# Peptides against a protein of PDB entry 3PUK, part 112

Target 1, 227 residues: chain A of PDB entry 3PUK
Amino acid sequence: ERGLKSVVWRKIKTAVFDDCRKEGEWKIMLLDEFTTKLLSSCCKMTDLLEEGITVIENIYKNREPVRQMKALYFISPTPKSVDCFLRDFGSKSEKKYKAAYIYFTDFCPDSLFNKIKASCSKSIRRCKEINISFIPQESQVYTLDVPDAFYYCYSPDPSNASRKEVVMEAMAEQIVTVCATLDENPGVRYKSKPLDNASKLAQLVEKKLEDYYKIDEKGLIKGKTQS

## One batch from the design tools (peptide; made by RFdiffusion4, then SolubleMPNN)

Design b2_p14_3_s2 (from b2_p14_3, 5 letters changed)
Fold by OpenDDE base, seed 4:
Structure b2_p14_3_s2 (fold): chain B 227 residues (1-227), chain A 14 residues (1-14)
Amino acid sequence: as target 1 above (227 residues)
Amino acid sequence: EEPEFDERSKKYYS
């Protein structure tokens, strides 16, 4: 079955679980708000158990140390999530876990990455950006995790223009992530409205798609696919 | 085990 949920799960399995798998080893998995939703959309707890996850913890909550176990952080590259990680490993004497594997759902800003590197590098066994910043809802439907996207995109208030741009960028990034996940380069179609949000988003998506395929993992430009 | 940092996914932000 080529449903988006299955594709996403397969990607997570390959990019995250298989990447850090060690035979006979169990890990604690730390999730944030987005990755909780993401995993909930494409797998069950039993699936995670099969992947060597003994327990799932919310990264935002205070947690008791389990110093004998390694932790798998599957989190978004946000200041909030990163700060929570840093609290877990920022002090040698206060490490919550034995070591960390970090998998970001999207590009981690250099500022955050450098902050992690400077403070916790010795505790990190793996750090990857896996580019899964969307939530599959149906076989070919996904949702974007962009707070207040609707509000800012359709706000007529000029004071929201800068925020609208940020939101549009985030949406475009997530759409491209979907395309990358599905290995598709869609011909972008849109219907313009008075605010021309669809056109702007389409332009951003097209630009990012071009960049992605121009310098993709294969180093080849793929032709447009029907979508 | 030494820390391993993979390449940054900067391709989306070029």
Scores: peptide ipSAE 0.028, ipTM 0.599, DockQ to the pose 0.590; fails the geometry check
Fold by OpenDDE base, seed 1:
Structure b2_p14_3_s2 (fold): chain B 227 residues (1-227), chain A 14 residues (1-14)
Amino acid sequence: as target 1 above (227 residues)
Amino acid sequence: EEPEFDERSKKYYS
């Protein structure tokens, strides 16, 4: 099926599973709240088994050590998820797993990255940032995972203006990740709303798209596509 | 195997 779900799955398979795959090796996969939703939206447990995942665990829960197995962390670059990872590998004497492969769903802030590097670098065999910050629903439908987006975007309270801007920027970033995943540079379209939020969001998306394609590894400015 | 840290996504450093 040519749906967004298939595209997202293909990206995860290539960027995560193929990157750390070893023949005959099984891994434990650690997920957070976002990546649990993401994988649930685009694959089945049977698909994960085929990719060498024996079991899925929640990173936030206390887990028994399995010192003989390597762990695949597919997580968002948040302080909470990073702190849970650090608990698994922070002590040399009490490592929960043999080694770690880390794949972040987005850019990991330097503060978090440096914290990981300083504490657990010897336990990490791979640390990679991928660009998937959305949940596919249908062939052309996706949901954004932005906390409190509904509250701040529709708040009539002027005191929330700064928070609204932060939320809109996060939404724009996630929309750009969809475009990057689909390899498209679309013209942004929106419906007029009582609040000029749609226009502001469109401008943010356009700016971020321009920045993304200017810096693309191919050094080629991709022309606008009709979508 | 030596730990490998990929290059950061260029879009965030530009």
Scores: peptide ipSAE 0.025, ipTM 0.601, DockQ to the pose 0.561
Fold by OpenDDE base, seed 5:
Structure b2_p14_3_s2 (fold): chain B 227 residues (1-227), chain A 14 residues (1-14)
Amino acid sequence: as target 1 above (227 residues)
Amino acid sequence: EEPEFDERSKKYYS
């Protein structure tokens, strides 16, 4: 089996770089906190250079305009990242780059998507969602990007129950994106712990996997595989 | 060059 890092890189290469590649064209790539970690986990700067990226910039930082170059935004579909993008293209006077290619790591909520369309659609050449919301660590190990996941999942405070559910939902969704990336439908396994978190998460993952494959392009539910 | 917004990711929940 190919390592998860290589699979993720190949996915990014195909879904992002190949998608917006133009012969002889260099782009500035804008990253947020998550995608910085993601790319750092699965590629080197030399790899990005080969894909036509001249420099990488942090989307959250103030940046000088480079109006002659197009920008590749590889970002999470969050209000913060979207707002930073909108500041780059929201007005003609504030336009920092020639044009934008936007690739979201996950499904972009309609509210954010529509906000982008309404504000700066003319500056956007591509807006795509690629469903990579996890960080590969090792060949079969990944980490999830869910804020305060540990805190809420292990909180004994009943008042955090609703937040715990939201966190677990987000975790389950990210796990499903791993499965989608690997084109696998694994049997969900979990270790019993004092809390029912593992069981609940497993159930959420199973449900989301079912939903994913039901609406898959093949219209078929893949059989469960051992993982 | 026209913007392309047509391709959306699949939803993992219904």
Scores: peptide ipSAE 0.029, ipTM 0.608, DockQ to the pose 0.513; fails the geometry check
Fold by OpenDDE base, seed 3:
Parts: structure tokens; sequence; C-alpha cells
Structure b2_p14_3_s2 (fold): chain B 227 residues (1-227), chain A 14 residues (1-14)
């Protein structure tokens, strides 16, 4: 197994599958676009079967009810994925599964969380946030999933400045999740040419790393590593 | 087993 892929799988196994495991119980797992790519990058279907997943379904697709089975939602905290979940549980008549376990890949905004809680709290047994918002490619390589990142970061149009900032923040958050997953506080290295995007991103990452380690559950500030 | 909607848990870090 490749290093980063193994680490990511181990984290998902611990944070998601072990958390909701019931002996002898099978679940349907619902994935979105991001989590489909994520799981595909770090596990096989046989691995999911071992974790009690009988079938995986795409949350964006219309699906037939399986009312006797519980559903495990491993999804990104986006309006689109949340809306799809709400279609599955938002009304009594539309309840597709017996109950839901929800695991978000990152922090779910309060607006979305409250929307879920107000609509279908009685159907939800777990609602947790994990910190995995990247896709492992190689043992030490990952990709970020930020829509239009290339376009906004390299746009010469000043009107895109605000969008660029949003993208940079999202990228920085995802990089921090990688560092947290690897238990690293790296010295950030970058190449700034032709634009200062790399420098800005590095600054954001450094700031977020500092904040993360200051407020971590262990209360330990780790020194900078050379990763 | 009745659903127990837990309030938001902390992010799981490593």
Amino acid sequence: as target 1 above (227 residues)
Amino acid sequence: EEPEFDERSKKYYS
C-alpha cells in the first residue's frame, strides 16, 4: 500500500466505519462526486464489504427506497449534497432508508447543519465532521478539489479578485487537512512565478496550520517539519 | 434502536 493512500484509508476506517459499525449489520453507502473519487483512490470494493457496506450509491441520482436498511452518507458539506440528502429524508413520505449516519468530509456550515436538523433530525443517528478534503494520488502526492481554482487563480481580470480569494481560502483549508492527516506541520515551500498566488497560498496555509495546532485537542504545538 | 441525533462532533483529526 502507498503511504498517503493507506493513511487516508485508515482515517476513514476509524472515523467513519468503526464509528457506526454494528455487528452483523449491513448498510448502504451514499457518496457524492468528491467522496467517490476519494474512496476510489484509497480502497477497493472488497474493503468496503469488509466494513459492512453492501452497496454504494450516488447521492445525486434518483434511487429506489430500501426502507429496511440504514444508510451511511459520506459526503461533502455542500448545498448540492445536503439537498440530495434532504430529498431522501426531508419528508415522511420520501424517507428512502431506515435511518442515516452522516459523515462530512469537512466543516459543515451552520446554515446547512441547521437545515438538516430542522428537517429530519429524527432520522439521523450520527452527524459528524471529519477532516479529509483531498485526494491522494501517490505515496506523498495529493490533489485538491476546488472548482475553478485554475481559472480564478490565473485570471488577469480584476473582477475575479474576490472569487480568487475564496478559492485560495478553500485550497488552504484542504492543504491543512492533509497536514493534519499526516500529523505534520511543514515548512511551506513554494515557487511564486509568474504570479504571487503561491506566496499568498503559503501564507494562508501557515496561518491556518498555526491556528490548528494551537487549538488541537492535545494542546500540543508541533514544531515545523521538513516535509 | 432509536436514532440519537448527536450535536456536531468535533472534527476528527488523526
Scores: peptide ipSAE 0.026, ipTM 0.591, DockQ to the pose 0.280

Design b2_p14_3_s3 (from b2_p14_3, 5 letters changed)
Fold by OpenDDE base, seed 1:
Structure b2_p14_3_s3 (fold): chain B 227 residues (1-227), chain A 14 residues (1-14)
Amino acid sequence: as target 1 above (227 residues)
Amino acid sequence: EEPQFDERSKKYYE
C-alpha cells in the first residue's frame, strides 16, 4: 500500500541511508526517543540491515566504545540528544566510534550547531538537516509530537497564552513537514471547537506552507492540491 | 529536496 508510511520510509532512505552509504560498510545507528518511534512506525529491522545498519543503540544510554565502526546519528535537534552526541566525541582520547554521520529530523538551532562545530567537527563526516517531525500511523494518518500540546491548547488559563502560541507554531511546522514529504500543498480543513485554536492553527499552517513553497529552490510555485 | 534545511548541510572529507 502506498501509504504515508512508505513515503516517510522512502524519504529517510534517500535523505539518510543513501547519503552515507558505503559499499561493504556497516554502521551503528544511534536513535533518540522520537526517531525510535519514527523508524518503528515505517520500517522493520530487516530494512535497516539492508541499509547497512548492524545494530541500533539508544543515544541516552551508556554504550561501550566500538572504535573501529562509524556511527550514524539519526536524532532530534534537542539539547539532550546533542549533549549525548558530544559525550561520544567531545574528547579526542575517548571517542566512542571511528566517525559520525549526523542527520537531524529538523532545523538545528544555531546555538547547538555551533556547539557541535566547536567541539567535534573533525569527527563528523556528514551533518544534514532533514524535515521529518511527525509519526505516520496509517496511510493518511499521522501523529504530531509536540510536548504538552494537549495541556496548553485546551488550557482555559489566559496565563498560558504565550505557551499556547509556541505549541501551535510547533504543530503547524510539523504539519508542513508532512505536506513537504508528500509534495502537497493542501487546503486546510478543521473542525471548529469552542476554543478558536483550530482556526489559529489553520492560519499558521497556511502561512508556513506559503513560505515553504516560495523558497523552493526549483522556483516552481506548486498549486493547491486536493486533500 | 529539502531547501529549508540543506543550506547548513555539510560534508566533511577524509
Scores: peptide ipSAE 0.023, ipTM 0.595, DockQ to the pose 0.107
Fold by OpenDDE base, seed 5:
Structure b2_p14_3_s3 (fold): chain B 227 residues (1-227), chain A 14 residues (1-14)
Amino acid sequence: as target 1 above (227 residues)
Amino acid sequence: EEPQFDERSKKYYE
């Protein structure tokens, strides 16, 4: 059975490391909280060394410049991570690294993308969005990274309805990234009790799957593979 | 936002 961890690693290898690989070149890799967990879940440091990564650094920490080396940013498309990146390259005289390759774990909002483009475009060799916004736990188990998902999804307070919708949307997006990573279009199964959250989420997932496959490289909607 | 990753990927001068 294809373990989800191995699939995720292969996806990262293909989408990130192979994309920016240059023979004989070593890079510093910058990670945020999510990507630290992600890589820790699906690879070892030895694997990263094989991919030309010499050092892993936390993007949130103050770091000494290594101006002779290029940096690989594998980060979430969040204001916090983007701001940290911008601090590394915002000043020409204070660039921490020679150049940057940026790989976002999900779609980067236009506001953040434009901010990067406006301030640091000359320092960026590659900017790519990939579809990995989940943590693989087991062969068929993954964890979503949606803040306060539990609180809002299970809140009985009607005032949280709008926030619940936002959370459900974010969850659905991440589930779709799992499907995209696995190249699957599954039938969604859910338990409707005690709340209708599962049904709503299922509908959102189905909709987003359709949208994703309509615009994918194949231009075809895949049939449902399994429930 | 819908997944539109590849279309927005940018390659810059190396």
Scores: peptide ipSAE 0.025, ipTM 0.604, DockQ to the pose 0.089
Fold by OpenDDE base, seed 4:
Structure b2_p14_3_s3 (fold): chain B 227 residues (1-227), chain A 14 residues (1-14)
Amino acid sequence: as target 1 above (227 residues)
Amino acid sequence: EEPQFDERSKKYYE
């Protein structure tokens, strides 16, 4: 397959499934709202079966314990998802699964990470952060998962200004994760509008891209690429 | 198996 969906799937396969794969072992995979959309956009259940996933479950739902199986948590680093994980493993007597592999779709805040570490570290076999915070739609098109993004970005109400900034920041972060995934440092272009949302977003993206490539894992500064 | 925590992602946006 060609396009962004294939790239995203390949990234997930490498960063998540290959990372925790054990021959002959099946895992239960726990997904949240975002990762459900993400996987649905770039793979089928048959693909997950090939990766050693026997069943997928929603992390937000009450689930019966399957204590003999390990669980793969592919989730967003949100309080809600983390709280659900903590409920699964927080009590020694009430562990839902044998062990956990956790893969966050983005940077997990220290507060959440420390909370997990303090309460559930013994149950965690792997905890990794991966930078996939977008939904691939088309070959070169992706969708941002930012709640109420449209509403706040286009709201003329000044009372929404602070929320607009938060949304813009989240959008910029997700765009940067796309660039990181594709290993691209694009020039940012935009059309000016009355609210100048595109300009503001462009500035945020540019800033974040610069920061990312300056302090990336490779320590390499990449030049601008065509995208 | 011992718990394995990967290195924390750098905070790129601070």
Scores: peptide ipSAE 0.024, ipTM 0.583, DockQ to the pose 0.568
Fold by OpenDDE base, seed 2:
Structure b2_p14_3_s3 (fold): chain B 227 residues (1-227), chain A 14 residues (1-14)
Amino acid sequence: as target 1 above (227 residues)
Amino acid sequence: EEPQFDERSKKYYE
């Protein structure tokens, strides 16, 4: 049985490491908060070494330049992570690395994407979006990384309604990335609660799954599977 | 090597 951790690792290996691999080349890998947790959940440092990563660094921290080495940015498409990247490559004098490969864990908003392209395109060898925005725990268990999800989802305060919707959308998106990673189109199952959050989330997931598989690169629409 | 920005997720364009 392929555990979710192994599936996630295989996806990262194929989509990220194999995509930018060059024989005999070592890279520095930059991680943010989410990707640190993600990689920690599905691999060891020895695995990263085998993929040509010499060292991992936190993108949010001040780092010394290593101008002779290329950098692999595996980061979430957030303003904070993007801003840190731009600090590394925004000016010729401030370039910390030789070049950058960027892999986003999810869709990067056009505003951020265009900002990167406009500011430091000459330093970027690759910019790719992958669809992994969850943390695998066990073979069929994963954790959603949505800040304050519990608070907003279960808040009785009407003033939090808009925030609740944003959280639900983010959760649904992450669930879809799990399905994409597993190459499955599951029938959504849920237990209804008094606040009906599970039903709302299920509807969002179903809608997003439909949209995803309509435009699948394989041109194949999968039927409902069990997951 | 030329910069490559074409690897966008298509699922968000519909």
Scores: peptide ipSAE 0.025, ipTM 0.608, DockQ to the pose 0.581

Design b2_p14_3_s4 (from b2_p14_3, 4 letters changed)
Fold by OpenDDE base, seed 4:
Structure b2_p14_3_s4 (fold): chain B 227 residues (1-227), chain A 14 residues (1-14)
Amino acid sequence: as target 1 above (227 residues)
Amino acid sequence: EEPEFDERSKKYYE
């Protein structure tokens, strides 16, 4: 397959499935709202089976314990998802699964990470952060998963200004994760509008891109690319 | 098996 969906799938396969793969071992995979959409956009259940996933379950739902199986948590680093994980492993007597592999779709805040570490570190075999915070739609098109993004960005109500900034920041972060995933440092272009949302977003993206490439894992500054 | 935690991701956007 060609395009962004294939790239995202390959990234997930490498960063998640290959990372925790054990020959002959099946895992239960726990997904949240975002990762459900993400996987649905770039793979099929048959693909997950090939990666050693026997069943996928929603992390938010009450689930019966399967204590003999390890669980793969592919989730967003949100309080809600983390709380659900903690319910699964927080009690020694009530562990739902044998062990956990955790893969966060983005940076997990220290507060959440420390909470996990303090409460259930012994149950965790792997904890990794991966930078996939977008949904691939088309070959070069992706969807941002930012709640109420449209509403706040286009709201003329000044009372929404603070929330608009939060949304813009989240959007910019997700755009940068796309660039990181594609290993691209694009020039940012925009059309000006009365609310200048595009300009503001562009500025945030540019800033974040600069920061990312300056302090990336490789320590390399990449030039602007065409995308 | 001992827990294996990956190195914390850098905060690129602070």
Scores: peptide ipSAE 0.025, ipTM 0.582, DockQ to the pose 0.563
Fold by OpenDDE base, seed 2:
Parts: C-alpha cells; sequence; structure tokens
Structure b2_p14_3_s4 (fold): chain B 227 residues (1-227), chain A 14 residues (1-14)
C-alpha cells in the first residue's frame, strides 16, 4: 500500500528535484514554515542529500550569501515568503545566490508573480507551481495547514463570516491538492454538523475538483473514486 | 542557461 507520505515524496521528487537536477550540482534549498513541515513529514535529510541538496535554510532568517551556489526555493506563494525571496535577489549587490529555482506549493497570485518578474526575472532559472498544500500524517491521513481554521469555522460572530469563507476556500483548495497528488476524483463524504460547515466545504471541494479535471492534460475526466 | 521564468504551470496537476 502506498502511504500518502510516499506519494507526496514521489511527487516532490518528480516535480521539484528531478525538474531542476543537474549532474554534479549541489543546491541550497530555502524553505518556509509550510514546506519545512511538509518535507519533515515525508523525508529525511539523507533523502534531500541524495537529491543534490547540500543544506536547507529557513527563508525567513537572515542568511549569509553563498554566491557560487544556486538556490532552490520550495515555498508557499505568500507575501511573506515572496518578500524574503525578493530580498535575496532584488538588487545586484544583495544577491545571496548564483541563481534561483522557484517551486510554489500552490497557485501563485498574479500580483505576486508579477512582482517577482518585475524585480528579479534575470536571476530565476525556473519558476513552477506545483500542487501540494497539505501535510501527510499517515497512509490516508493528512493535515490541512490553514491558520485559525478552527476559530473562524466555528465562530458564531457574524463579523467573522467573510473570514470563515476565506478559510473554507483555503481548506477546499488544499483538499483538491491531495486529490491531484493521488490522481483521484473522490466522492466527497461528510458528517453534517449544526453549523453545516462540512456541507459547505464539500460543495467547495466538488466545485474545485470539477474545475481541476476540466483542465487536466489527459483530457479525461476521471470518474468518482473512493478516498 | 536562459531563464525559464515564463514556464508557469497553468495546470494544477503535472
Amino acid sequence: as target 1 above (227 residues)
Amino acid sequence: EEPEFDERSKKYYE
């Protein structure tokens, strides 16, 4: 049985490491909060060494320049992570690395993408969006990484309604990334609660799954599967 | 190597 951890690792290996691999080349890998958790959940440092990563660094920390080495940024498409990247490459004098390969864990908003393009396009060898925004726990278990999800989803305060919708959207997006990673189109099952959050989330997931498979390269809409 | 910045994935699954 392929555990979710192994599937996630295989996806990262193929989509990230194999994509930028060069024989005999070592890279520094920059991680943010999410990707640190993600990699920690599905691989060891020895696995990263085998993929040509010499060291991992936290993108949020001040780092010394290593100008002779290329950097692999495996980060979430957030303003914070993008701003840290831009600090590394925003000026010629401030370039910390030789070049950058950027892999986003999800769709990067056009505003952030354009900001990167305008500021440091010449330093970027590759910029790709992958679709992994969840943490695998067990073979069929994953954790959603949505800050304050519990608070907003269960808040009775009407003033939090808009925030609740944002959280639900983020959760739905992450669930779709799991489905994409597993190459499945699940029939969504849920238990209704008094606040009907599960039903709303299910509807969002179904809609996003439909949109996802419409744009699938295979041109085939996969039937409903059990997951 | 020319920068391949414009190779943005338009699809969620590759």
Scores: peptide ipSAE 0.025, ipTM 0.591, DockQ to the pose 0.366; fails the geometry check
Fold by OpenDDE base, seed 5:
Structure b2_p14_3_s4 (fold): chain B 227 residues (1-227), chain A 14 residues (1-14)
Amino acid sequence: as target 1 above (227 residues)
Amino acid sequence: EEPEFDERSKKYYE
């Protein structure tokens, strides 16, 4: 059985590295907190070297310019990561790198996308979204990156209902990205708990799966698989 | 060169 880690790595290789690969070209790769964890979970530094990455840098840190090299940004579509990118390319005279390839781990909101386009478009060679917003742990285990998910999902306070809904939505989106990565349309299973969270999440996942496969390249909804 | 936007991703989140 192909482990989830290998599947994720293959997806990243195809969607990111193969997309921006140029023969003989080395890039600096910029990572945020999430993508650092993601890559650490599914590859080694040697793998990245094979993909033409010479150095990995943290996007949040102050970095010295390497103006002769292109940068590969593999980052989350967050204001923080985007702002760090914009600082690298916001000034023509102070560009840290020769050019940028941007790959977001998820859909980039129009507001952020437009902000990038307006300020740094000339420096960007690629800007794509990929659907990898989870951390593979084991062959069939993954971790979601949803801040405060535990707190809001298990909060008995009715005042948190709206926030709980937002968290549930984000969780459902990430689960769907796992399914998309695995090219699976699983039957959603859940255990009934005192809270209906599992049922609600299942419904959201099912809905999003349907939406995803309706607009998929095949234009067909895959049958539910046993999961 | 302008950023290439994934239209499928856009549709999914709309």
Scores: peptide ipSAE 0.026, ipTM 0.599, DockQ to the pose 0.555
Fold by OpenDDE base, seed 1:
Structure b2_p14_3_s4 (fold): chain B 227 residues (1-227), chain A 14 residues (1-14)
Amino acid sequence: as target 1 above (227 residues)
Amino acid sequence: EEPEFDERSKKYYE
């Protein structure tokens, strides 16, 4: 089925696995909470084996060193995940793996990027940012991963207005990543609720879509697609 | 496909 899951898998395969692939080489893959859910939603362990992954490990857990193998870190650009990576490579004498390939699911903040660069740049063979911050559920269904989104979006407390805006912006960004992954510029539709949250989110999505397609290197203004 | 990320990644390894 040509569903969202297949599109997401194809993007991960091209952006991550094909980028670091070496014939006859096996890698250990390190995942965090988000990327575990992401891969589980769009592939099987057999698919990962075909891409040269011998074992999957949780980045948050203590792991035994495998110094002869390279590690593929497919992780979110969070302080927690970055700190776990730095523990693996921060000491020259205590490296967990031979080398690292890092693929972030989103833009890595400069503070975290600079921290990595300063501490363990010599151990890193690749460091790339990809744009996948959503979980595909069905052919046209996906789940946004925004912490506390439910609480802040539906809070009647006006003191949460600033936090609500941050959450809506994060949701809008994730929706745009879906559109980018599908190569679509959809018209935004929403169900009106008592709270004007849906209209605000729609406006943010439209703005971010415009920005995304304006900066597309191919200079091709893609017309609106039907979705 | 994603110029913003690719540009930074290239600068890191060049």
Scores: peptide ipSAE 0.024, ipTM 0.603, DockQ to the pose 0.092

